# Designs tried in a protein design run: peptides against a protein of PDB entry 3H8D. Part 58

Target 1, 122 residues: chain A of PDB entry 3H8D
Amino acid sequence: DMKRQQRFFRIPFIRPADQYKDPQNKKKGWWYAHFDGPWIARQMELHPDKPPILLVAGKDDMEMCELNLEETGLTRKRGAEILPRQFEEIWERCGGIQYLQSAIESRQARPTYATAMLQNLL

## One batch from the design tools (peptide; aimed at target 1 G79)

Design b2_p26_7_s1 (made by RFdiffusion4, then SolubleMPNN; from b2_p26_7, 11 letters changed)
Fold by OpenDDE base, seed 2:
Structure b2_p26_7_s1 (fold): chain B 122 residues (1-122), chain C 122 residues (1-122), chain A 26 residues (1-26)
Amino acid sequence: as target 1 above (122 residues)
Amino acid sequence: as target 1 above (122 residues)
Amino acid sequence: SAAAKRLEEMLERAEKEGLFPETVPP
């Protein structure tokens, strides 16, 4: 249902190994999520020390957040919600288009707003 | 087409009478716009000295932005784009739901994402 | 699940570190 609200979020994270270090020694990562209505459609993780992680619904469900959007509490975290472009720019830069396309072609992707938009783009 | 990208923007404006005054004497208003794909669906103006102005596509076309989104240059103005909720919160506060509903009931509203969402809400 | 717990932990840490300017209670 393309009528569903598309919402995007990001939160910073600190590596577990850096948790107890001084602030200057804490390298931040970023966790991103795209929610297609109540359910996550895409997830992305930027790490300071390793390649980005891309996850798409259907293919990577076991590695993705299973909570609905309200259950996450993200909507109640001021500053967590971001513009679509703030997600998509990073997604594209990290090879997300190709990743999702491959998931569609292999029939691993669950249909979402993201899959529909990609198919419109192609 | 519910697949169209929904984008929201806000820019400040200064009253013409205040244009040449010192900054402390310039009372800011705010201009808001919702674009349903390339075309404006809703417009809203907050004024420091008069009630808000609400405008919806179909009904108020002559008073609304006639430019497509790309023509406005809003996408290239840093800080102009806002989250959907930043628009909707003000829209709701200003009576936008009732305004749009009335426009739908009177058959004055052009079908947009906004009209579709409202009808889902009802 | 592990994913949910991870998110919760990240959120909790972010809040503790003051990375969110404000939070709204449920």
Scores: peptide ipSAE 0.153, ipTM 0.633, DockQ to the pose 0.300
OpenDDE base, seeds 1, 3, 4, 5: peptide ipSAE 0.151, 0.152, 0.151, 0.151; ipTM 0.630, 0.630, 0.635, 0.634; seed 4 fails the geometry check

Design b2_p26_7_s2 (made by RFdiffusion4, then SolubleMPNN; from b2_p26_7, 10 letters changed)
Fold by OpenDDE base, seed 3:
Structure b2_p26_7_s2 (fold): chain B 122 residues (1-122), chain C 122 residues (1-122), chain A 26 residues (1-26)
Amino acid sequence: as target 1 above (122 residues)
Amino acid sequence: as target 1 above (122 residues)
Amino acid sequence: SERAKELQEKLERAEKEGLFPETVPP
């Protein structure tokens, strides 16, 4: 059901090793999530000192957020919700299209809004 | 096609009569739009000195923005795009649900994402 | 789970440090 609400979230994080450093020495990472209705469809993590992590539902369930949207509390965190394009811009730059496409082709991806959109583009 | 991208925008406006007044004496209104894909589905106007204006596609075409999304340039105006909830919160408070419902019942509303969502709720 | 804890820890730290960006201005 493509009528499900698509919602996107982002939260920053500081590495544990930088926790007690001066503000200028704290390198920030970012955690991103796309929820297709109540369930996560895509997750993405930007780290200051290692490659991005891309995850898609079905393939990467064991590594992704296991909470439904309501359980995460993200909707109650002011400033956590972002526009779709704010997610997709980063997703594209990190090779997300190719990653999801590969997951679809290998029959590892669970059908989501994201898989449907990609299939419409191809 | 509920796969169409739903995008929401808000821009401020100053009343013509206040255009040349001191900043503190300029009362700001707000123009809101919901685009279902390239075409506007709902429009809403908040005025400082008169009741809100609610408009829905099909019924109010002559009073609504006649430009498609790309023609408006709204996607290129930084800060103009808003989250769905930022639109819906105001829409609900202004009686938008009842307004759209009435437009559907009178067969005046053009089918949009908004009409479909309302029908799913009822 | 550990994954859930990690998310919650990130949220808590982000809030504590005031790292959340401001909402889109009107």
Scores: peptide ipSAE 0.113, ipTM 0.647, DockQ to the pose 0.526
OpenDDE base, seeds 1, 2, 4, 5: peptide ipSAE 0.107, 0.111, 0.035, 0.113; ipTM 0.640, 0.646, 0.410, 0.650; seed 1 fails the geometry check

Design b2_p26_7_s3 (made by RFdiffusion4, then SolubleMPNN; from b2_p26_7, 10 letters changed)
Fold by OpenDDE base, seed 4:
Structure b2_p26_7_s3 (fold): chain B 122 residues (1-122), chain C 122 residues (1-122), chain A 26 residues (1-26)
Amino acid sequence: as target 1 above (122 residues)
Amino acid sequence: as target 1 above (122 residues)
Amino acid sequence: SKAAEELFERLERAEKEGLFPETVPP
């Protein structure tokens, strides 16, 4: 079960309000995803102008990517895949551990690699 | 058990014969490692002047990195860590699947994440 | 659907604007 491949992706985005500005005036956001096998386990967004968004499977399914990994095309986007630590570092900084923990405690989180790892950590 | 972190690293090396040559005359090789948790599972070397070297745990222990991951300092070496696919792509090109398969069949391979994944593939 | 649309929009724009970093070749 836990043999599923854990893969992480990041894509930059520009705010709609900045899309037509000069490059130096475009503030980048970042969209992050953790895929546990074919399905997303965690999603995170760093915005230049609002608080980070943290999402975990089970709890936030309605707001998360509904596509399987292959459907996203992320594996075919050069530069999109990132190292696990590149995701986790930001996840931790944004309070992701506490967020996921709360989702587990409230029984809102779907079991994923992420939930399992957290339960090993705590 | 299969919850161990799979991490991959690549570092360049210069042939001994080239170590004192001008930079333009130094042909680079590449050293690759797959760590299954703290211990190496696979090692691979791309050489500019000889066939690739493939090594798998259990069979080739005497020729492989004897340090645990932390001891290697690879996790602290900027740019050393690579994506799984960056390892696997080269591994496959170099005949790593067949090499590991043969090591499993001959009962020379130590069980690792790599052996488990291969057994799922075949 | 919304999430997918947003993802694809972001991907498309990121590619168009060359925002993706280059990967290191082996």
Scores: peptide ipSAE 0.162, ipTM 0.635, DockQ to the pose 0.566
OpenDDE base, seeds 1, 2, 3, 5: peptide ipSAE 0.162, 0.162, 0.160, 0.158; ipTM 0.628, 0.637, 0.633, 0.639; seed 2 fails the geometry check

Design b2_p26_8 (made by RFdiffusion4)
Pose (drawn by RFdiffusion4):
Structure b2_p26_8 (pose): chain A 119 residues (1-119), chain B 122 residues (1-122), chain P 26 residues (1-26)
Amino acid sequence: KRQQRFFRIPFIRPADQYKDPQNKKKGWWYAHFDGPWIARQMELHPDKPPILLVAGKDDMEMCELNLEETGLTRKRGAEILPRQFEEIWERCGGIQYLQSAIESRQARPTYATAMLQNL
Amino acid sequence: as target 1 above (122 residues)
Amino acid sequence: VDATDAPDADVEIYDDLRKWLFPHKH
């Protein structure tokens, strides 16, 4: 029913902007858009646990901007294939995280919940 | 979900003569494919030593890869799949829009998602 | 940290790539 689009933004801590390159610890931010709306958000950090977020339970913590208002389709190198998102998501325990939110009625139905519920 | 049937692939390559040269002397080329479902709709090659090759379905059937998407194994090759914009950027810089527009005007281009996309643009 | 595309597939030898993608021609 809707186009699935995935984005990745590598980032460094604000405190690391003026250190030498070898002292800049990298992280990665990810987003899965189910049409204009974000279904899953993922953040890999070098200094704290991975942040896994799903539509519904985590609306307050997730990026609130829809796809057009982010400008992500306009940023070079930002869009990634579905597997590049799914591989990282699975290694973070994302399948169990989305499943737990589904069973406790905290998950808003999206293409992502439909995929986990099917298989 | 015609868009979901669209799949794009890129294989970087070198000539056999450059196989054992220093990495800086390996003149790379790139082979590309746009699959419209099971069949190649567009094929593109950037070569280090000759003009780019642009191929479209219908007009260029003899020159294109004959295998369908499953027969190639490309969906199982790590790093081979690219986003549509990664194909389109190169296709445009090679004159691919003019090449596809001409094939459509000469009616040689077989209708595909690629011809449908170029027509919606015009 | 700027965004970049993912790395490509390993560099293939063109003759081998041709044989793989065009088996009935070779």

Design b2_p26_8_s1 (made by RFdiffusion4, then SolubleMPNN; from b2_p26_8, 13 letters changed)
Fold by OpenDDE base, seed 1:
Structure b2_p26_8_s1 (fold): chain B 122 residues (1-122), chain C 122 residues (1-122), chain A 26 residues (1-26)
Amino acid sequence: as target 1 above (122 residues)
Amino acid sequence: as target 1 above (122 residues)
Amino acid sequence: PEPRDPPDAEVQIYDELLKELYPSKY
């Protein structure tokens, strides 16, 4: 749906195990989200010590942000919002295209802006 | 035109007089641009020692970037692209709304995404 | 000079937000 605002966000997180460590010993991960209107379409998590986690709406709803965009407060967090390309570059590097494609092919992906874009590309 | 991609950019510049000074003595200005599709719609320059320069298409064509977006290479400059709000916040602070409004009222402004947005606001 | 990274590239920790978003995970 071209009418819905596509917005992308990134926030760092610290592993629970590192929460009480010195700053230099806190390995940061990154939480990424793509919101297609009020609802999350894609989520991605970069971890310092394990493979990236890729999540797509429909397939991974149970593991994805359950809050709508407004509820997240992300729009009010300075530096959280990122450019589409800043998300897509990481998404691509993490194999997101293939992941989403597989989800579409298996009919697990809920239609989103992301699925539409991929279907236009392929 | 809602179909054209709105993209915003910011790059620093050093005053010619400061080019050969020590880094600490180089006062950086900031060059901002709003591209409505391939063509610049608004330009803004923050100078360290003089008032901001605000420029709008149609009125200030002679003083604005003459290159289309692709020609500028801005899309290939890391960190150059900024969020719409990052541009708009500075634009607003610099009196850009009033400047653009005046250009519209005087029939000097070329219709752009920016003029349309302003006309929708007022 | 080359453009500086935009503010959205700056690291700002939002662990509290993540805990709010994922209370079972964090």
Scores: peptide ipSAE 0.066, ipTM 0.484, DockQ to the pose 0.457
OpenDDE base, seeds 2, 3, 4, 5: peptide ipSAE 0.037, 0.030, 0.098, 0.043; ipTM 0.353, 0.459, 0.428, 0.492; seeds 2, 3, 4 fail the geometry check

Design b2_p26_8_s2 (made by RFdiffusion4, then SolubleMPNN; from b2_p26_8, 15 letters changed)
Fold by OpenDDE base, seed 5:
Structure b2_p26_8_s2 (fold): chain B 122 residues (1-122), chain C 122 residues (1-122), chain A 26 residues (1-26)
Amino acid sequence: as target 1 above (122 residues)
Amino acid sequence: as target 1 above (122 residues)
Amino acid sequence: PEPRDPPDAETAIYDELLKELYPSRY
């Protein structure tokens, strides 16, 4: 239900080609996740040299984390958890509102906290 | 139980202050880990210009790797895994036996393969 | 500060996740 805890996470990732380079030569991407209770509702990836990737539950399940929150270990990773607004600010900048709205309108989005909040906003 | 696989790893690290220096000015430290099954039992760091750091599970959890072995990617990093004796030789040289013994006696050490072996030795 | 996790393990768990989700990236 809508009383589920909303938790947000951010993790850097390094491109495989940069794995063994010196730190100054490792370009970091950023992996973001919004969990609505135990399951991911939104996922987002920022890359250093290509467009952001936006993903929403229902539409993009095949490209999103299949693990429940506990299975990801994110709650045990120091510094991984972020504030809701830290996620939302990036989400908005990347066009996430429009993306999620489009997924809702096309009946592709699974109902989540994210869809509910957006539908209340519109 | 005591049938868990014991695996040892060593990875060089560069001090944060040296990250952006030329190679000649980057002093390498060494990060060592002993995994008792999926979880770290002992951790050790050799620094170029300060005393070694010794860490044991239970006592030093907050300063030790919180990732399970699979999560660390160490098993997938070529050259990271070392022989048990390669770890133990450094551990002994750094006073690890005394450190772990003290942690056991103070009831701070979590039972691991390492604690069991030491207790059998004494 | 000293490394808690392996020096190059900061991204390891998530790199593995990315490999599963986006095999074309690897």
Scores: peptide ipSAE 0.080, ipTM 0.425, DockQ to the pose 0.142
OpenDDE base, seeds 1, 2, 3, 4: peptide ipSAE 0.046, 0.081, 0.026, 0.077; ipTM 0.438, 0.411, 0.447, 0.425; seeds 2, 4 fail the geometry check

Design b2_p26_8_s3 (made by RFdiffusion4, then SolubleMPNN; from b2_p26_8, 12 letters changed)
Fold by OpenDDE base, seed 4:
Structure b2_p26_8_s3 (fold): chain B 122 residues (1-122), chain C 122 residues (1-122), chain A 26 residues (1-26)
Amino acid sequence: as target 1 above (122 residues)
Amino acid sequence: as target 1 above (122 residues)
Amino acid sequence: PEPRDPPDAEVMIYDELLKWLYPSKY
């Protein structure tokens, strides 16, 4: 059973309203994704004006990236791929552990690498 | 009216349960504070296991640092003081703008440098 | 100093990001 590759991506973004502002006035947000093989397992969004958005597969499918990893083209986007720790650090800071745990406990989480890892840590 | 000095601080913390773990197993949290002159205006806590905590003066006084800046000793703690941007970046990412705005709109926020700045931006 | 994050991907407009990754919504 070849372990599905865990790949992590990050895309900085600006709000539409900031696109014509000077660089110093552009408040950056961050879009994050964790792909467990071809499918997204976790997604996270840091917005400059609202609370972080945490999303987990199974629970939040309708709010998450609809494309499989290959379809996204993320693997071909320069600077998009990040180290696992670069995702996990932010995920943890934003309460991702608790969020995923609640999704597991409520039986809303689809089994993923992330759910398995969390279950192994608890 | 000498503008009160805006000073920002960051302190890493580890969970008590992690204090005896190897460095690699210590999940760091981060405590942040904004002092508007001698008094705390905003506080923020990044936890490794739960959502960020955002606190604003007037609304959250009972949950915030009770010490004035001088009493905290933060100004004398090496590496504790951070640039405004280092606070604001995390504050924004955690939804601090919305949180403070809501506190202002509900008339729960005590007037601070932060409330004034937000009102000037909106 | 926290290790400098590797160079970020090019900054996108949020709406364009959503159109790209959530084509059914946009």
Scores: peptide ipSAE 0.473, ipTM 0.564, DockQ to the pose 0.289
OpenDDE base, seeds 1, 2, 3, 5: peptide ipSAE 0.471, 0.472, 0.472, 0.450; ipTM 0.658, 0.657, 0.660, 0.568; seed 5 fails the geometry check

Design b2_p26_8_s4 (made by RFdiffusion4, then SolubleMPNN; from b2_p26_8, 14 letters changed)
Fold by OpenDDE base, seed 1:
Structure b2_p26_8_s4 (fold): chain B 122 residues (1-122), chain C 122 residues (1-122), chain A 26 residues (1-26)
Amino acid sequence: as target 1 above (122 residues)
Amino acid sequence: as target 1 above (122 residues)
Amino acid sequence: PEPRDPPPAETMIYDELLKWLYPSKY
């Protein structure tokens, strides 16, 4: 259902090992999520010390947020919600288009707004 | 077409009479727009010295932005784009629901995402 | 009232983030 609300979120994080360090020694990561209605469609993690993690529904369900949107409380977390472009820009930069395309081609991707948009683009 | 991208923008403005005053004497207004795809669906203006202006497509076309979204350059203006809720919260507070409803009932409103959402809500 | 641009979300510890969003793992 392409009428579902598309919502995007971003949460900065630090490594457990950095939690007691000085601010200048805390390397930030970023957790991103795209929700297609109540259900997560894409997830992305930028870590300070390893390659980006890209995750898509259907393929990576076991590694993605387990909660529906309301259960997360993300909609109630100040500063968590971001514009679609703020997600997509990073997604594209991290190779998300190719990642999702591969998941579609391998029939691993669950149909989402993201898969539909990609298939409309190609 | 409910598949069209809904985008929201906010631009601060100052009154011409205040443009040469000290910052503390410049009263800001705020211009808001909702674009349903390329075309404006709703516009809203918060003025420092008069009641809010609420405008809806079909009814208020002559008073609304006459440019399509791309022509406005809003998508290229840093900080202009806002979350849907940032628009809707102000819209609701200013009586936008009632305003749009009245425009629908009087058959003055052009069908937009906004009219559709309102009719789904009622 | 003048509209506000909210700050970014507060930084979390990664383990706390996971505990929050992946409760089955904890």
Scores: peptide ipSAE 0.456, ipTM 0.662, DockQ to the pose 0.499
OpenDDE base, seeds 2, 3, 4, 5: peptide ipSAE 0.455, 0.455, 0.456, 0.454; ipTM 0.676, 0.658, 0.563, 0.657

## One batch from the design tools (peptide; aimed at target 1 W31 R76)

Design b2_p27_1 (made by RFdiffusion4)
Pose (drawn by RFdiffusion4):
Structure b2_p27_1 (pose): chain A 119 residues (1-119), chain B 122 residues (1-122), chain P 27 residues (1-27)
Amino acid sequence: KRQQRFFRIPFIRPADQYKDPQNKKKGWWYAHFDGPWIARQMELHPDKPPILLVAGKDDMEMCELNLEETGLTRKRGAEILPRQFEEIWERCGGIQYLQSAIESRQARPTYATAMLQNL
Amino acid sequence: as target 1 above (122 residues)
Amino acid sequence: SLEEEEDENWERFKEMLLERFQMVPIE
């Protein structure tokens, strides 16, 4: 029913902007858009646990801008293939995280919940 | 979901003569494919030593890869799949829009998602 | 006009990543 689009933004800590390149610890921010709306958000950090977020339970913590208002389709190198998102998501325990939110009625139905519920 | 049937692939390559040269002397080229479902709709090759090759379905059937998407194994090859924009950027810089527009005007281009996309643009 | 709007959206979102999410995007 809707186009699935995935984005990735590598980042460094704000405290690392003016250190030498070898001292800049990298992280990665990810987003899965189910149409205009974000279904999953994922953050890999060099200094704390991975942040896994799903539509519904985590609306407050997730990016609140829809796809057009982010400008992500405009940024070069930002968009990634579905597998590049799914591989990282699975290695973070994302399947169990989304399943747990589904069973406790905290998950908004999206293409992501439909995929986990099907298989 | 016509868009979901669209799949794009890129294979970097070098000539055999450059196989054992230093990495800086390996003149790379790129082979590209746009699959409209099981069949290749557009094929593109950037070469280090000759003009770019642009091929469209219908007009260029003899020159294009004859295998369908599953027969190629490309969906299994690590790093081969690219986003539509990664194909389109190169296709445009090679004159691919003019090449596809001409094939459509000469009616040689078989209707595909690519011809449908260029027509919606015009 | 649409490309300019999308650029402005990116800049605002980039600022949001820095301020709200404590992230500096790598360019």

Design b2_p27_1_s1 (made by RFdiffusion4, then SolubleMPNN; from b2_p27_1, 12 letters changed)
Fold by OpenDDE base, seed 1:
Structure b2_p27_1_s1 (fold): chain B 122 residues (1-122), chain C 122 residues (1-122), chain A 27 residues (1-27)
Amino acid sequence: as target 1 above (122 residues)
Amino acid sequence: as target 1 above (122 residues)
Amino acid sequence: SEEKRLEENWERFKKYLEEKKGMVPVE
């Protein structure tokens, strides 16, 4: 249902091994998620020392956030919610369009707002 | 079409009479807009010295932004775009739900994402 | 309470991130 609210979130993270180091030695990553209503549609992970990770619902369920939106508490985390474009800009830069398209073509992607939007664009 | 992107914007304004006064004498207002795709769906104006103004497409076209989204340049105005909830929270607080509902019931409101969402809620 | 529920959700989420993704939220 296209009536479902699309919400985007980002949280910075560090590696467990860096948790108790000096700030300058804590290399930040960024965890992104797109929720299509209560369910995750896309997840994206920017790591300081390895390539970006892109994940799409249906294909990558085992590697994506297993909690529904309400269970995450993200909507109550100050500064976590981001604008759609703040997600999409990074998604595009990381090759997300091609990744999602490939997942659709291989019939691995579960239908989401993201798949519908991409199919509408192409 | 529910596939249309919903985008929300806010810009501060001052009254023309205050334009050349000292900063402390410039009373700020806030102009809000909800665009349903390229077309405005709702407009909201918070004034420092009078009640909030609520406007909905179809009913209040003559008092609302006459430009489509692209023509406004709002998407390129840094800090103008806001999260849906940042609009909705103020909209609700200002009585926007009742205002839009009344416009729907009187058959004055043009169908928009906003009307569809409200009808889905009620 | 709602506040308690929200805190529990956030703690669960942080735990998920650390255990499943190797991520410790910093902010």
Scores: peptide ipSAE 0.243, ipTM 0.568, DockQ to the pose 0.715
OpenDDE base, seeds 2, 3, 4, 5: peptide ipSAE 0.051, 0.229, 0.052, 0.243; ipTM 0.468, 0.512, 0.417, 0.588

Design b2_p27_1_s2 (made by RFdiffusion4, then SolubleMPNN; from b2_p27_1, 14 letters changed)
Fold by OpenDDE base, seed 2:
Structure b2_p27_1_s2 (fold): chain B 122 residues (1-122), chain C 122 residues (1-122), chain A 27 residues (1-27)
Amino acid sequence: as target 1 above (122 residues)
Amino acid sequence: as target 1 above (122 residues)
Amino acid sequence: KEEEELEENWKKFEELLKTKFKMVPVK
């Protein structure tokens, strides 16, 4: 629905195994989330030493954040919220359009803002 | 259309009459714009010494930015782009929902993302 | 209070990131 706010978030992270290492030995990754209203629509992970991970609602529910937006506390985390383009730019670079399209074609994606936008874009 | 990117911008301004005054005497205002794809949908102005100005496409075209998004250079100005909520929060506080609704009811508003969102919200 | 609930939510989220996603949020 047009009434649901689309909000995007990004959190830098390190691996648990790197928690107690020197700063120079802590490799940083990025966790991204797209919330379509209260519920996650897409998740994306940039890891320092493995391929990016793309996840879409319906297909990847078990691997995605199970908390609704309010439960995450992301809206209260300073610097966590990002512009839509800041998400989409990385999503596109990682092959997200093709990934989501495939999920739609295989009937694995649940309807979200992201699926609707893609269906209108193509 | 769902395919059009919604982008929001904010830039500070000072009144022309204050241009050459001491910094302490330069009262700052804020200029806001909502672009629905390449074209402006809403404009908002916070002035230091007069009521906020709200403008919507169709009704207020002659008072709004006539440049398309690319022509404005806003996308290349660091710090100009803001989150949708950063725009909407101020828009709501200034009575923007009522203003846009009235423009729709009077058949003065042209169809935009903003009008569609409002029609779905109400 | 809301602030306490929000802090609890964030802690829960951080724990989720650590346990499920194997991520430790940093500043």
Scores: peptide ipSAE 0.252, ipTM 0.608, DockQ to the pose 0.667
OpenDDE base, seeds 1, 3, 4, 5: peptide ipSAE 0.249, 0.247, 0.171, 0.250; ipTM 0.591, 0.498, 0.574, 0.597

Design b2_p27_1_s3 (made by RFdiffusion4, then SolubleMPNN; from b2_p27_1, 12 letters changed)
Fold by OpenDDE base, seed 1:
Structure b2_p27_1_s3 (fold): chain B 122 residues (1-122), chain C 122 residues (1-122), chain A 27 residues (1-27)
Amino acid sequence: as target 1 above (122 residues)
Amino acid sequence: as target 1 above (122 residues)
Amino acid sequence: RREEEERRRWERFEELLRTKFKMVPVE
């Protein structure tokens, strides 16, 4: 159902190895999630010391958050929810369109709002 | 110090795509960890739709849990802790002995209780 | 009670981030 609410979230993080270092030595990353209703559709990770990670439903289920939206508590985390464009802007910069397109063409992607929008775009 | 406490844990996970399916259609995976004192020595993942993943300290640090045991909260998660043989039985079935042996011979393995026991076995 | 439940949910999620994704959430 494409009428499901689309919600996006972002959480800053540091590496476990940096958690007790001085702030100047804590390299911050960002964890992003797109939930299509209760189900995660896309996950994205910006790491301070490695390439961005892009994950899409169906293809990358085992590497993505296995909790539904309510189970995560994200909707109650102040400042975690972001606007759709705040997610999409980073997604696009990281090659997310091509990544998701490839997952669709290889029949690895689970149908989501994201796959539907991409198929409408192309 | 081989006198460090050896503790083993197992937690289930379900593919996000199966989260709301009936129990009969929820394919469960299992995440296993062996902690040699405060530090992880081995990690193992049983997935419902791909080969088991085996990880050993030193060789696979970047793919393993980077938190010390206390930081994980696993000791406080009811039902997570398992007996040594419950871990080893799966480890052996998945080819863990050969995997760890290869890591030792290639000098990729960090010395742990697991490497010591294997070297005593062979 | 709701607040307590929500706290537990978040703590479980943070645990997931730490153990599975190797991330420590920061403020």
Scores: peptide ipSAE 0.338, ipTM 0.676, DockQ to the pose 0.317
OpenDDE base, seeds 2, 3, 4, 5: peptide ipSAE 0.337, 0.336, 0.340, 0.335; ipTM 0.663, 0.682, 0.655, 0.682; seed 4 fails the geometry check

